# Peptides against a protein of PDB entry 6NYY: the designs that were tried, part 204

Target 1, 212 residues: chain A of PDB entry 6NYY
Amino acid sequence: KHFEQAIERVIGGLEKKTQVLQPEEKKTVAYHEAGHAVAGWYLEHADPLLKVSIIPRGKGLGYAQYLPKEQYLYTKEQLLDRMCMTLGGRVSEEIFFGRITTGAQDDLRKVTQSAYAQIVQFGMNEKVGQISFDLPRQGDMVLEKPYSEATARLIDDEVRILINDAYKRTVALLTEKKADVEKVALLLLEKEVLDKNDMVELLGPRPFAEKS
Target 2, 212 residues: chain A of PDB entry 6NYY as posed
Amino acid sequence: KHFEQAIERVIGGLEKKTQVLQPEEKKTVAYHQAGHAVAGWYLEHADPLLKVSIIPRGKGLGYAQYLPKEQYLYTKEQLLDRMCMTLGGRVSEEIFFGRITTGAQDDLRKVTQSAYAQIVQFGMNEKVGQISFDLPRQGDMVLEKPYSEATARLIDDEVRILINDAYKRTVALLTEKKADVEKVALLLLEKEVLDKNDMVELLGPRPFAEKS

## One batch from the design tools (peptide; made by RFdiffusion4, then SolubleMPNN)

Design b2_p30_4_s4 (from b2_p30_4, 15 letters changed)
Fold by OpenDDE base, seed 5:
Structure b2_p30_4_s4 (fold): chain B 212 residues (1-212), chain A 30 residues (1-30)
Amino acid sequence: as target 1 above (212 residues)
Amino acid sequence: MSHSIATTLEEREEILKLIKETAEEYEKEL
């Protein structure tokens, strides 16, 4: 109980009991979080879902908590599944509401950062090549880019391709699992918080062995 | 509600715009 509350505070911040979501906003959040949860459930390399909540907290209107793997090395496939899971909220909103909300901005930022890191830090793109550039941290002085303008354009193009591929993969997955997303969203609207057991009851066991 | 193909395209353009803006912010931090 205390440990879960501590994790909840670290990830979501303090519950703002004063922030009453309008019913339509609460519905949007429920489907957004259901998208993350279902994408994470059916992606092999996604982290195991621990909890999903639509209770507004300091930094967000909802959240999904995952058990992070103590992993230092990620494959391109693992990073792709993580990108797809991160896009799950936005894709769910598209499938069910056909509207973009500002709630997905942070997810899109994370996906964009991951795509850039894969291409320019990890050398995971064949067209750009086996390069590794240190991306300046937020607040570092813009040093001269160690690559040409042509390379910069190539990087931007390949980042867009990678994100679009992850997006399409997520759309395909959540379209196939649309009924599952709806089940999770409706149960979230009822319970406000779901755990792994609720997900197992609703969707069946996760199709991937829990990597201990 | 069946969203028109146009709404989906507009939404994709907004996503791409946001991605571009995020990338530009990241490049400015570069």
Scores: peptide ipSAE 0.014, ipTM 0.406, DockQ to the pose 0.024; fails the geometry check
Fold by OpenDDE base, seed 1:
Structure b2_p30_4_s4 (fold): chain B 212 residues (1-212), chain A 30 residues (1-30)
Amino acid sequence: as target 1 above (212 residues)
Amino acid sequence: MSHSIATTLEEREEILKLIKETAEEYEKEL
């Protein structure tokens, strides 16, 4: 209990009971978080869902909490599934509302950062090659890019391709599982918080064995 | 020509914009 609350506080911030969401905003958040939850449920390499909430915390209007895998090394497939899970909220909003909200901006930033890291730091792209460059951090001294402008353009193009592939994969998944996204969203609107057991009751057991 | 960190950040913002625009285009085809 206390440890879970501490983790929730670190990830989501303090519950801001003072932000009353309008019913339509609450609906948008429910479908957004349901998209993350369902994507994470049906993606093999996604982290297991622990909790999903539409209660506003910190700067977020909702959140999905996952049990991070204690791994330091990720495969390309694992990183792709994590990207898809991160896109799940935005894709859900698109499928159900035909519009994109500002709530997905942080998710897009995370996906973009992951894509750049895969291509530039991890050498996971065949066209760019087996390169590893330090990505400039905000506030680092103006380090000259260790690569040409042509290589920079190639990196940018391959980042777009990777993100688009993850997006298409997420659209396909959540379109197939559209009814499940709706079930989760509706239950979120009722309970405001769902745990793993609620998800098992609603969707059945996760199709992937939890690595003990 | 060595691109500054600032140019890299601007390039990232442009990519984020293009991702947003691409997603909006997919909304029109669905």
Scores: peptide ipSAE 0.009, ipTM 0.375, DockQ to the pose 0.019
Fold by OpenDDE base, seed 3:
Structure b2_p30_4_s4 (fold): chain B 212 residues (1-212), chain A 30 residues (1-30)
Amino acid sequence: as target 1 above (212 residues)
Amino acid sequence: MSHSIATTLEEREEILKLIKETAEEYEKEL
């Protein structure tokens, strides 16, 4: 208990007991986090879910904690499933509320960064080819991109395609699993925190073998 | 002609906009 709480504080930040979510905000967060949780549950290459919470911590209104795999190399398929999991919150909000909230902004940013990295750093796109260059960081000197404007446009187009594919995949998954997302969201509204065992009880065992 | 960091950030914003537009299209189909 104390050790788990210490790990939770380090990973999730300090619980801001002072941030009381309005009931409607709490509902939105519950469905958002349920979307992440369910996407992660049914995606093979997603990290195993450890905990889902709608208790505000640090700068977040809720969070899903996953056990990261200690791996240094990622396949394209693994990165796609991670993108889908990251989109799960936004997609859940769309399916249940038909609206976009600012809560997904950080997720969208992460997905965008991942897509660019796959194409321009890892050479994972056949049309762009095996190119690798450092993405400019905010505050770095404007290094001239070592490629033409035409190549830049191609990169942008392929990034859009990759993100759209991840989004569509996530929509298809969470639409199929809509009842599961709702079950998780409703239970989150009741318990505020769910663990892996709660998810197994609610959804059944995760359909993928946990790689230890 | 080399694109600046600023151009890359602008491109990212366009991608975020596209994600939003894609989501709105799905809303009309549901």
Scores: peptide ipSAE 0.010, ipTM 0.366, DockQ to the pose 0.019
Fold by OpenDDE base, seed 2:
Structure b2_p30_4_s4 (fold): chain B 212 residues (1-212), chain A 30 residues (1-30)
Amino acid sequence: as target 1 above (212 residues)
Amino acid sequence: MSHSIATTLEEREEILKLIKETAEEYEKEL
């Protein structure tokens, strides 16, 4: 209990019990977080789900927590499934509401950053090649890109392709699992917080072995 | 010509916009 609360405070911030979400906002958050949770549940290389919450914390309206693997090296497949899991909230909103909210902006940014890192830093794209460039950090001095304008355009195109592939994969998955997303969202609206056991009771055992 | 870091950030924002636009198109088809 105390250790989980400490992790929750570090990852999610302090619970803002004073921030009462409007019923419609709470519904949106529930389906958003359900999308993350279900995507993570049915993606082989996603990190194991620990907790999903629609209780506002810090700047977030909800969150899904996963047990990070004690690994420093990731495969393309692992990074793809992580991208899909990150897109799960946005895709859920699309499937259920047919609208884009600002809640998914941070997820889209994370996915974009991951895609650029894969292509530019990790050399994971065949067209760009086995090249590693430092990506500019926010606030870094204007360093010239270590590649041509043509290479920059190629990188941008391949980033778009990778993100679109992850998006399509997530749409396919959550469309197939639409009923499961609904179940999780409805249970979140009731309990506000779900753990791994709640997910097992609702969806059955996760179909993938937890690689510790 | 090497693009500036600022251009790279702008390109990322454009990609984010494209993702949103693509998502909006899918929403219309649903």
Scores: peptide ipSAE 0.008, ipTM 0.359, DockQ to the pose 0.019

Design b2_p30_5_s1 (from b2_p30_5, 12 letters changed)
Fold by OpenDDE base, seed 1:
Structure b2_p30_5_s1 (fold): chain B 212 residues (1-212), chain A 30 residues (1-30)
Amino acid sequence: as target 1 above (212 residues)
Amino acid sequence: EEEEFKKLLEEIKKRIEELEKKGIIPPILY
């Protein structure tokens, strides 16, 4: 318990006990976090959910925490499912509210960074090919791109395709599992925090065998 | 125990930062 709380503070920041969300905002956060949780639950190559919370912290209004595995090698399938899981919040908001909020900004940043890394660092795109270049870091002088303007356009196009594919996959998944997203969201509104056991009680065992 | 705990927290933080630098989505979403 103390260890988990300490990890949460380090990773998620301090709880903002004084930050009271309006009921409608709290509802939006609950469905957003439920989207992350359910997407991760039903994606084969996603990490298992550890905890989901709608208690505001330093870094967000809610969070979904997954069990970090010591992993050094990532497959294209794993990276895609991580993108889908990350889009789960935005997709849930769209499915349930027909609107998008700023709550997905950090998620979209992560998805964007992952898509670029897959294409320009990991060589995982067939059109761009087996290339590996460093992404511009914040504060690096706009060094000359190690590729042509035509290649830059191709990269940008393929990034959009990859993100859109992940988005569509997430929409399909969470539409199929819409009732499960709602169950998780409603329980979050009651309990504010759910763990893996709560998810098992709501959704049943995760359909993918935990690789022990 | 407290020092070991602090060390573990720093290690976790470092691992997350390393994932982010590699363009890997970390095990926490907001």
Scores: peptide ipSAE 0.427, ipTM 0.830, DockQ to the pose 0.773
Fold by OpenDDE base, seed 3:
Structure b2_p30_5_s1 (fold): chain B 212 residues (1-212), chain A 30 residues (1-30)
Amino acid sequence: as target 1 above (212 residues)
Amino acid sequence: EEEEFKKLLEEIKKRIEELEKKGIIPPILY
């Protein structure tokens, strides 16, 4: 218990007990986090869900925490499924509310960064090719891009394609699993925090064996 | 025990930061 709480503080930040969400905002957060949780549950190359919460913390209004594997190599499939999990919150909001909120800003940033890394650092895009460029970090002088304007446009286009493909995949998944997203969201509204066991009770065992 | 615990937390934090620097989505979503 104390160990888990300490990990939560490190990962999620301090609880914001003074942050009172309106019931509609809390509902939005519940469905958002349920989207992350359910997407991760049914994606083969996603990390196993450890915990999902709608208790506001320093870094967000809720969170979904996964158990990371010690790995140094990531496949294209793993990176795609991570993108889909990350889009799960936004997609859930769209499916259930027919509107998008600013709540997915951090998720979209992560997805964008991952897409650029896949294309320009990992050489995972066939059109751009097997190239690897260092992305300018925030605060580095805008050094001349080591590639042409035409290549820059191609990169931007392929990033959008990759993100859109991940988005469509997530929409398809969460549409199929819409009832499961709702079950998780409703239970979150009751309990505020769910663990892996709650998810197993609610959805059944995860379809993919945890590679130990 | 407390020192070992602090060390473990720092290690977890460092691993998350390393993933973010590499452009890998960390195992925590908001």
Scores: peptide ipSAE 0.416, ipTM 0.827, DockQ to the pose 0.790
Fold by OpenDDE base, seed 2:
Structure b2_p30_5_s1 (fold): chain B 212 residues (1-212), chain A 30 residues (1-30)
Amino acid sequence: as target 1 above (212 residues)
Amino acid sequence: EEEEFKKLLEEIKKRIEELEKKGIIPPILY
Protein backbone atom coordinates (compact mmCIF):
# COMPACT_ATOMS: atom_id res chain seq x y z
CA LYS B 1 0.00 0.00 0.00
CA HIS B 2 2.63 2.56 0.95
CA PHE B 3 4.73 1.53 -2.03
CA GLU B 4 1.84 1.86 -4.50
CA GLN B 5 0.91 5.27 -3.12
CA ALA B 6 4.49 6.43 -3.34
CA ILE B 7 4.75 5.22 -6.94
CA GLU B 8 1.51 7.02 -7.73
CA ARG B 9 2.95 10.22 -6.30
CA VAL B 10 6.14 9.87 -8.29
CA ILE B 11 4.42 8.91 -11.53
CA GLY B 12 1.16 10.84 -11.33
CA GLY B 13 2.08 13.63 -8.95
CA LEU B 14 0.23 14.76 -5.86
CA GLU B 15 -3.53 14.41 -5.65
CA LYS B 16 -5.38 17.65 -6.31
CA LYS B 17 -8.10 17.17 -3.71
CA THR B 18 -9.26 20.75 -4.17
CA GLN B 19 -9.72 20.38 -7.91
CA VAL B 20 -13.40 19.73 -8.50
CA LEU B 21 -14.17 18.75 -12.06
CA GLN B 22 -17.55 19.52 -13.53
CA PRO B 23 -19.69 16.39 -13.83
CA GLU B 24 -19.38 16.40 -17.63
CA GLU B 25 -15.60 16.75 -17.43
CA LYS B 26 -15.42 13.95 -14.87
CA LYS B 27 -17.51 11.80 -17.21
CA THR B 28 -15.16 12.60 -20.10
CA VAL B 29 -12.14 11.65 -17.98
CA ALA B 30 -13.80 8.41 -16.90
CA TYR B 31 -14.41 7.33 -20.49
CA HIS B 32 -10.94 8.51 -21.50
CA GLU B 33 -9.22 6.45 -18.81
CA ALA B 34 -11.53 3.52 -19.48
CA GLY B 35 -10.32 3.64 -23.09
CA HIS B 36 -6.71 3.34 -21.97
CA ALA B 37 -7.54 0.55 -19.54
CA VAL B 38 -9.61 -1.55 -21.94
CA ALA B 39 -7.20 -1.10 -24.85
CA GLY B 40 -4.35 -2.34 -22.67
CA TRP B 41 -6.48 -5.22 -21.41
CA TYR B 42 -7.14 -6.64 -24.88
CA LEU B 43 -3.81 -5.93 -26.59
CA GLU B 44 -1.46 -8.90 -26.54
CA HIS B 45 1.79 -6.97 -26.46
CA ALA B 46 0.60 -4.35 -23.99
CA ASP B 47 1.86 -4.24 -20.43
CA PRO B 48 -0.64 -5.41 -17.81
CA LEU B 49 -2.83 -2.74 -16.23
CA LEU B 50 -2.06 -2.05 -12.60
CA LYS B 51 -4.41 0.82 -11.76
CA VAL B 52 -6.76 3.31 -13.38
CA SER B 53 -7.94 6.50 -11.69
CA ILE B 54 -10.00 9.61 -12.34
CA ILE B 55 -8.73 11.44 -9.28
CA PRO B 56 -6.95 14.57 -10.51
CA ARG B 57 -3.22 14.63 -9.90
CA GLY B 58 -0.37 16.99 -10.68
CA LYS B 59 0.22 15.49 -14.13
CA GLY B 60 -3.34 14.83 -15.30
CA LEU B 61 -7.05 14.59 -14.59
CA GLY B 62 -6.83 10.81 -14.55
CA TYR B 63 -4.36 8.08 -15.31
CA ALA B 64 -3.89 4.48 -16.33
CA GLN B 65 -0.85 2.84 -14.79
CA TYR B 66 0.72 -0.29 -16.16
CA LEU B 67 3.24 -2.58 -14.54
CA PRO B 68 6.68 -1.57 -15.76
CA LYS B 69 8.82 -4.48 -16.85
CA GLU B 70 12.56 -4.44 -16.82
CA GLN B 71 12.81 -4.47 -20.58
CA TYR B 72 15.65 -3.23 -22.74
CA LEU B 73 14.51 -4.57 -26.11
CA TYR B 74 11.15 -3.73 -27.64
CA THR B 75 9.57 -5.36 -30.67
CA LYS B 76 7.69 -3.49 -33.35
CA GLU B 77 4.51 -5.24 -32.17
CA GLN B 78 5.05 -4.11 -28.60
CA LEU B 79 5.61 -0.53 -29.70
CA LEU B 80 2.46 -0.60 -31.83
CA ASP B 81 0.33 -1.95 -28.99
CA ARG B 82 1.75 0.71 -26.68
CA MET B 83 0.69 3.31 -29.23
CA CYS B 84 -2.79 1.79 -29.35
CA MET B 85 -3.10 1.85 -25.56
CA THR B 86 -1.98 5.46 -25.58
CA LEU B 87 -4.60 6.34 -28.21
CA GLY B 88 -7.29 4.50 -26.22
CA GLY B 89 -8.37 7.62 -24.35
CA ARG B 90 -8.85 9.74 -27.48
CA VAL B 91 -10.59 6.90 -29.28
CA SER B 92 -12.96 6.34 -26.37
CA GLU B 93 -13.90 10.02 -26.37
CA GLU B 94 -14.62 9.83 -30.10
CA ILE B 95 -16.71 6.66 -29.81
CA PHE B 96 -18.82 7.80 -26.87
CA PHE B 97 -19.06 11.57 -27.32
CA GLY B 98 -18.43 12.13 -31.03
CA ARG B 99 -16.01 14.87 -30.03
CA ILE B 100 -12.37 15.18 -29.05
CA THR B 101 -10.92 17.13 -26.14
CA THR B 102 -7.56 18.53 -25.08
CA GLY B 103 -7.26 15.64 -22.62
CA ALA B 104 -5.29 13.58 -25.12
CA GLN B 105 -2.50 16.13 -25.63
CA ASP B 106 0.08 14.21 -23.59
CA ASP B 107 -0.99 10.95 -25.20
CA LEU B 108 -0.60 12.38 -28.70
CA ARG B 109 2.81 13.71 -27.78
CA LYS B 110 3.89 10.26 -26.58
CA VAL B 111 2.47 8.60 -29.69
CA THR B 112 4.19 11.11 -31.96
CA GLN B 113 7.53 10.63 -30.23
CA SER B 114 7.18 6.87 -30.39
CA ALA B 115 6.31 6.93 -34.09
CA TYR B 116 9.31 9.09 -34.95
CA ALA B 117 11.59 6.92 -32.82
CA GLN B 118 10.38 3.77 -34.58
CA ILE B 119 10.98 5.24 -38.02
CA VAL B 120 14.15 7.30 -37.61
CA GLN B 121 15.88 5.68 -34.63
CA PHE B 122 14.93 2.02 -34.65
CA GLY B 123 14.80 1.51 -38.43
CA MET B 124 11.39 -0.17 -38.17
CA ASN B 125 9.91 1.29 -41.36
CA GLU B 126 10.51 -0.48 -44.66
CA LYS B 127 10.21 2.63 -46.85
CA VAL B 128 12.57 4.74 -44.78
CA GLY B 129 14.81 1.73 -44.26
CA GLN B 130 17.47 0.58 -41.85
CA ILE B 131 18.53 4.03 -40.72
CA SER B 132 19.09 5.58 -37.30
CA PHE B 133 19.28 9.30 -36.64
CA ASP B 134 19.35 11.20 -33.41
CA LEU B 135 16.15 13.12 -32.95
CA PRO B 136 16.77 16.76 -32.17
CA ARG B 137 15.97 17.33 -28.52
CA GLN B 138 14.01 20.40 -27.57
CA GLY B 139 16.62 23.11 -27.08
CA ASP B 140 19.38 21.49 -29.08
CA MET B 141 20.41 23.58 -32.02
CA VAL B 142 18.61 21.96 -34.90
CA LEU B 143 21.75 20.59 -36.42
CA GLU B 144 21.31 20.07 -40.12
CA LYS B 145 19.18 16.99 -40.54
CA PRO B 146 21.47 14.21 -41.75
CA TYR B 147 18.92 13.53 -44.52
CA SER B 148 17.42 15.35 -47.48
CA GLU B 149 14.13 17.24 -47.56
CA ALA B 150 12.72 14.39 -49.60
CA THR B 151 13.66 11.98 -46.82
CA ALA B 152 12.13 14.36 -44.28
CA ARG B 153 8.85 14.31 -46.21
CA LEU B 154 8.98 10.54 -46.42
CA ILE B 155 9.56 10.32 -42.66
CA ASP B 156 6.65 12.66 -41.96
CA ASP B 157 4.37 10.67 -44.25
CA GLU B 158 5.35 7.35 -42.73
CA VAL B 159 4.89 8.74 -39.20
CA ARG B 160 1.35 9.76 -40.11
CA ILE B 161 0.70 6.36 -41.64
CA LEU B 162 1.96 4.59 -38.53
CA ILE B 163 -0.09 6.77 -36.18
CA ASN B 164 -3.19 6.41 -38.35
CA ASP B 165 -2.72 2.65 -38.42
CA ALA B 166 -2.47 2.56 -34.64
CA TYR B 167 -5.52 4.82 -34.41
CA LYS B 168 -7.61 2.63 -36.71
CA ARG B 169 -6.53 -0.47 -34.82
CA THR B 170 -7.59 1.18 -31.57
CA VAL B 171 -10.92 2.29 -33.04
CA ALA B 172 -11.63 -1.25 -34.19
CA LEU B 173 -10.69 -2.70 -30.81
CA LEU B 174 -12.63 -0.25 -28.64
CA THR B 175 -15.63 -0.41 -30.96
CA GLU B 176 -15.66 -4.17 -30.49
CA LYS B 177 -15.18 -3.73 -26.74
CA LYS B 178 -17.49 -0.70 -26.44
CA ALA B 179 -19.61 -2.31 -23.73
CA ASP B 180 -16.49 -3.05 -21.68
CA VAL B 181 -15.30 0.54 -21.99
CA GLU B 182 -18.67 1.72 -20.74
CA LYS B 183 -18.60 -0.72 -17.80
CA VAL B 184 -15.17 0.49 -16.77
CA ALA B 185 -16.14 4.14 -17.18
CA LEU B 186 -19.29 3.75 -15.09
CA LEU B 187 -17.41 1.92 -12.36
CA LEU B 188 -14.74 4.63 -12.39
CA LEU B 189 -17.44 7.25 -11.88
CA GLU B 190 -18.55 5.30 -8.83
CA LYS B 191 -15.22 4.24 -7.28
CA GLU B 192 -12.84 6.82 -8.84
CA VAL B 193 -10.00 4.25 -8.66
CA LEU B 194 -9.87 0.73 -10.02
CA ASP B 195 -7.12 -1.82 -9.60
CA LYS B 196 -6.31 -4.97 -11.53
CA ASN B 197 -8.69 -7.01 -9.37
CA ASP B 198 -11.60 -4.67 -10.08
CA MET B 199 -10.84 -5.05 -13.79
CA VAL B 200 -10.81 -8.85 -13.49
CA GLU B 201 -14.14 -8.78 -11.68
CA LEU B 202 -15.62 -6.50 -14.32
CA LEU B 203 -14.13 -7.87 -17.54
CA GLY B 204 -12.82 -11.27 -16.57
CA PRO B 205 -9.18 -12.26 -16.54
CA ARG B 206 -6.91 -10.56 -19.03
CA PRO B 207 -6.86 -12.84 -22.07
CA PHE B 208 -3.08 -12.68 -22.37
CA ALA B 209 -0.73 -14.24 -19.88
CA GLU B 210 1.61 -11.80 -18.22
CA LYS B 211 4.98 -12.44 -19.74
CA SER B 212 7.22 -12.60 -16.70
CA GLU A 1 13.55 0.81 5.08
CA GLU A 2 12.55 4.38 4.30
CA GLU A 3 15.85 5.06 2.56
CA GLU A 4 15.56 1.89 0.53
CA PHE A 5 12.06 2.89 -0.42
CA LYS A 6 13.19 6.35 -1.49
CA LYS A 7 15.94 4.79 -3.54
CA LEU A 8 13.48 2.48 -5.25
CA LEU A 9 11.20 5.39 -6.12
CA GLU A 10 14.10 7.30 -7.57
CA GLU A 11 15.05 4.29 -9.61
CA ILE A 12 11.53 3.96 -11.00
CA LYS A 13 11.47 7.64 -11.86
CA LYS A 14 14.81 7.33 -13.59
CA ARG A 15 13.60 4.33 -15.58
CA ILE A 16 10.53 6.22 -16.77
CA GLU A 17 12.67 9.18 -17.78
CA GLU A 18 15.02 6.89 -19.66
CA LEU A 19 12.12 5.36 -21.57
CA GLU A 20 10.83 8.79 -22.52
CA LYS A 21 14.28 9.83 -23.72
CA LYS A 22 14.42 6.73 -25.92
CA GLY A 23 11.00 7.48 -27.41
CA ILE A 24 9.38 4.55 -25.61
CA ILE A 25 5.95 5.21 -24.17
CA PRO A 26 6.20 4.91 -20.38
CA PRO A 27 3.90 2.69 -18.30
CA ILE A 28 1.72 5.64 -17.30
CA LEU A 29 -0.91 7.30 -19.46
CA TYR A 30 -2.98 10.37 -18.67
Scores: peptide ipSAE 0.422, ipTM 0.830, DockQ to the pose 0.775
Fold by OpenDDE base, seed 4:
Structure b2_p30_5_s1 (fold): chain B 212 residues (1-212), chain A 30 residues (1-30)
Amino acid sequence: as target 1 above (212 residues)
Amino acid sequence: EEEEFKKLLEEIKKRIEELEKKGIIPPILY
């Protein structure tokens, strides 16, 4: 218990017990986090869910935590499913509320960074080809891009395509699993925190064997 | 135990940071 809480503090930040969300905001967070949880549950190449919470922390109003595996090599499929899982919150908000919130800002940042990395660092895009460039870090002097403006445009286009494909995949998944997202969201509103066992009880066993 | 625990937390933090630096989505979503 203390260990898990300490990990949560490191990963999610300190609990903000004084942060009172309005009921509608709390509902939005519950469906957002349920979207992450359910997407990860039904994506084969996603990491297994460890915990989902709507208790505000330093880094967010809620979180979904997955079990990190020691993994050095990531497949294109794994990276795509991680993107879909990350889009799950935004997609859930859209499906249930017909509106989007600022809550997905960090998710969209992560998705964007992942998409660029796949295309310009990992060489995973056929149109861009087998290239690998360091992405400028925040605060690094924008080194001259080692590629043409035409290549830059191609990269930007392919990034958008990749993100949109991940988004559409997530929409399809969470639309199919809409009832499951609602079940998770409602249970989150009741319990505030769910673990893997709660998810198994609610949704049944994860359809994919946990690769050890 | 406390030092070992702190070390483990720092390792986890480091791993997350390394993933982020690589452009890999970390195992925590907000």
Scores: peptide ipSAE 0.420, ipTM 0.828, DockQ to the pose 0.805

Design b2_p30_5_s2 (from b2_p30_5, 17 letters changed)
Fold by OpenDDE base, seed 1:
Structure b2_p30_5_s2 (fold): chain B 212 residues (1-212), chain A 30 residues (1-30)
Amino acid sequence: as target 1 above (212 residues)
Amino acid sequence: EDEEFQKLLDEILERIKKREELGIPTPVLY
């Protein structure tokens, strides 16, 4: 309880009790957050879901909150599952509404940052090779790229491939679990907030043993 | 209670910061 509240305060910000979503916006948010929740439920290397909410907080219209593990080493497979979980909202919107919204902008930014980090910091791409460079931070002087323009193009291409692979994997997963996404979305529209127990009741136990 | 909560908050913030430095996304999705 205290840990969840601490994460909620740090990351979610304050509840905007004054922000009323239109019914169609609330529906979109419910399916978006259901996409994150279900993707995280059925991806082995996703962090455990703590809470999913369609109550507006800070700058967000909804959120899925996960328990951050004390893990400092990540495999390529683990990072891919995290990318898929992050794409879950956008993919859910596509599957159910056949349209995309601006709601996934932060998710796409996170996925993009993760993909670049995998390729240029962690050396996880065979075509780019065993390289490690610092990613320019927003506001840092554009220091000369430590690699050629040909390498820059290769990096950009491989980033797109990685994101597209994660997207396709997420589409396959949430299409298979479409009925589960619907169940979560409908329950979110009713309860506005779901916890891990609600998810277990709705979907059954998470198919992956929580490694303590 | 407030001091323990603040300590927990600081610990969580530190974990998040370390993850972000590693290019690992924050465990809150909007």
Scores: peptide ipSAE 0.164, ipTM 0.689, DockQ to the pose 0.731
Fold by OpenDDE base, seed 2:
Formats: structure tokens, sequence, C-alpha cells
Structure b2_p30_5_s2 (fold): chain B 212 residues (1-212), chain A 30 residues (1-30)
């Protein structure tokens, strides 16, 4: 308990107890976070879920918290599952509401960053090839890209393909698990916070052994 | 217990930082 709370404070910020969401907004957040939670539950290479919450913290309206493993080397498959988990919120909104909200902005940013990193830093794209260059940091003068405009277009296209593939994978997963997403969302609306035990009670044990 | 807890927290935060540096999504999703 104390450990989870400390991580929550550091990563999520302080609870905003005074922030009252409209019922429809709270519902949207619940389904969004349920999407993350369920995607993470059924993706092999996702980190173990610790907590999911629809209590506003810091700048967020909700969050799903995971325990990161001590891992510094990631495969393309592992990164894909993480992208899918990150897209889980947006995909849940699409499945349940047929609309998208601004709630997934940070998720989309993270997915976009991961996709670019995979293609231009890790050389994980066959069409672009085994290239590695530093992505300009926000605020760095974009020094001349070490690649042609044709290569830039190729990179952009392959980034979109990768993200779209991750999105489609997530849609397939959460469509299959639609009932589970709904169960989690409904329980979130009731309890506002769920832990791993609540998820086990709702969904059964996570299908993947927690690799230590 | 508190020292062990703080150590574990620091380790997790370091892991998160390293993952972000690698362009890996953070373990907290909004």
Amino acid sequence: as target 1 above (212 residues)
Amino acid sequence: EDEEFQKLLDEILERIKKREELGIPTPVLY
C-alpha cells in the first residue's frame, strides 16, 4: 500500500479531490482506463498492472499504473505490445462510444515517440533499414537531418504503418475482450480505484506469468 | 522497512527514466 502510493505520487502526482468530473466524462475515463488495464492484462509483454484509477491526479483524469521490470533490452514484439497497451484507452473509447476524445493525447504522443524510436534509433524497420540517429529533442534546433527528404517520407510512412498495426491489434484484442473492458469500467465507476486483486477477481489470473 | 521501500522506489523510478530514454512508453498511462 505505502509503496504503491509513493509511486503514484511521484508518477501520477497528487490526487485532485476537488476536481469533479461530469458523469459522462467520468464514464469516458473509466472505459479509457479499463482499455489500458485489459490490454495490459492480455498482452504478454506488457508490464504487470499494479493499479487503475479514475481519480484525477496531477494533469491526468485517470491512470493505469504498471510495475516496470528491470529490463533494458526490448524486442520489437515487446515494444509492439507496449504500444498496444498504450493505445488501449483510445481503442476502448472507439469501441464503446464510437468517438475519440482528447484523453488519449499523451498516449498518442508516447506511441508516436516509440514508433519513431523503433524505426530511426533501433533499426527495427526493414524498409528503412538498420539506421540509427538521434531524434531531435524538443527545443533543439533541428540540425540537418542526416537523411534525405525521400528517407524522411519513408520514415513517416513506416511510422504510420507501425502505429496503425498496433492500433488494429489493440482493436482486435479489446473487441475480443469487450465484456472484460466493460466489467472493469463498471467496477471503476463504483470503486474509482482497482488493484491487481480486483482485476484477478474480475478477469481471473493474468494469463502470463510475471517474469521476475 | 522504510529504507527498503525507498530503495525500491528509487529503483523503479530509475527504470522508468531509462525506459523513457529508450522511447518506451511509461508504465503509467492516462
Scores: peptide ipSAE 0.028, ipTM 0.584, DockQ to the pose 0.728
Fold by OpenDDE base, seed 4:
Structure b2_p30_5_s2 (fold): chain B 212 residues (1-212), chain A 30 residues (1-30)
Amino acid sequence: as target 1 above (212 residues)
Amino acid sequence: EDEEFQKLLDEILERIKKREELGIPTPVLY
């Protein structure tokens, strides 16, 4: 308990118990977080879910918390699953409400960063080739790109393709698992916080062995 | 307990940092 709370505080920020969401906003958050949780549940290379919450913390209105694996080498497939998990919230909103909210801004940023890293740092794109360039950090002077404008356009196009592929994969997954997303969302609206055991009771055991 | 806790927290934070450096989504999604 104390450990989980400390991790939550460090990663998620301080709990904002005073932030009152409107019922419709709370519903949107519940389905958003349920999308992350369910995507992470059914994606092999996702990290194990620890907690999902619709209690506002730090910058978020809800969160799904995962246990990071001790892994520093990632395959393209593993990175794709992580992108899909990250898109789970946005995709859930689309499936259930037919609308998108601003809540997925951080998720889209993370997905975009991952896509660029795959293409320009890890050389994981066949069209761009085996290149590795440091992405400018926030606040770094945009150093001259070590590649042509034609290459820049190619990178941008391939990033969009990769993100769209992840999005489509997530749509397919959460459409298949729509009833599970609904179950998680409804239980979130009731309990506000779910753990791994709640997910097992609701969805059954995670279909992938939690290899630490 | 507190030292073991802090050690584990530090380890998790280090893992998160390394993942961010790799452009991997963080273990907490909002």
Scores: peptide ipSAE 0.052, ipTM 0.604, DockQ to the pose 0.775
Fold by OpenDDE base, seed 3:
Structure b2_p30_5_s2 (fold): chain B 212 residues (1-212), chain A 30 residues (1-30)
Amino acid sequence: as target 1 above (212 residues)
Amino acid sequence: EDEEFQKLLDEILERIKKREELGIPTPVLY
């Protein structure tokens, strides 16, 4: 208990006990976090889920916490699964409510950053090719791009394609697992916090062996 | 118990830091 709380404070930030969500907002958060949790459960290259919560902390109205693996090298497939997991909240909102909210802004930022990094830093796109450029840091003067405007447009197009592919993959997954997302969301509304054991009881064992 | 706890926490934080340096999504999703 004390250990988990310390990790939660470091990773998730401080609990916002004074932030009271309206019932409809709380419902939206529950389905959003359930989308992340279920996507992470059924994606092979996602990190193992530790906890999912709809109690507001630091930057978010809810969160899903994962155990990071000791890994230095990532494949394109592994990065795609992580993008899909990150899109799980937005996709869940679309599936259940037929609307999008501002709640996925941080997720979309992370997905966008990952897509650009794959294309312009890791050379993982066949059309753009084996290139590696530094991404401008926040606050750096955007000096002259080391590539043409035509290349810039190609990069932007391929980023959108990659994100859309991840989005479609996530829609397919969470549509197939729609009943599981509902179960997790409803249990979150009851308990506010779920752990790995709650997920195993609800969904069965994760279909992927935890690589130690 | 406290030393084992701190060691595990440090290990997790190190893993998070290494992932952030690689531009990989954080292990906490909001």
Scores: peptide ipSAE 0.027, ipTM 0.587, DockQ to the pose 0.606; fails the geometry check

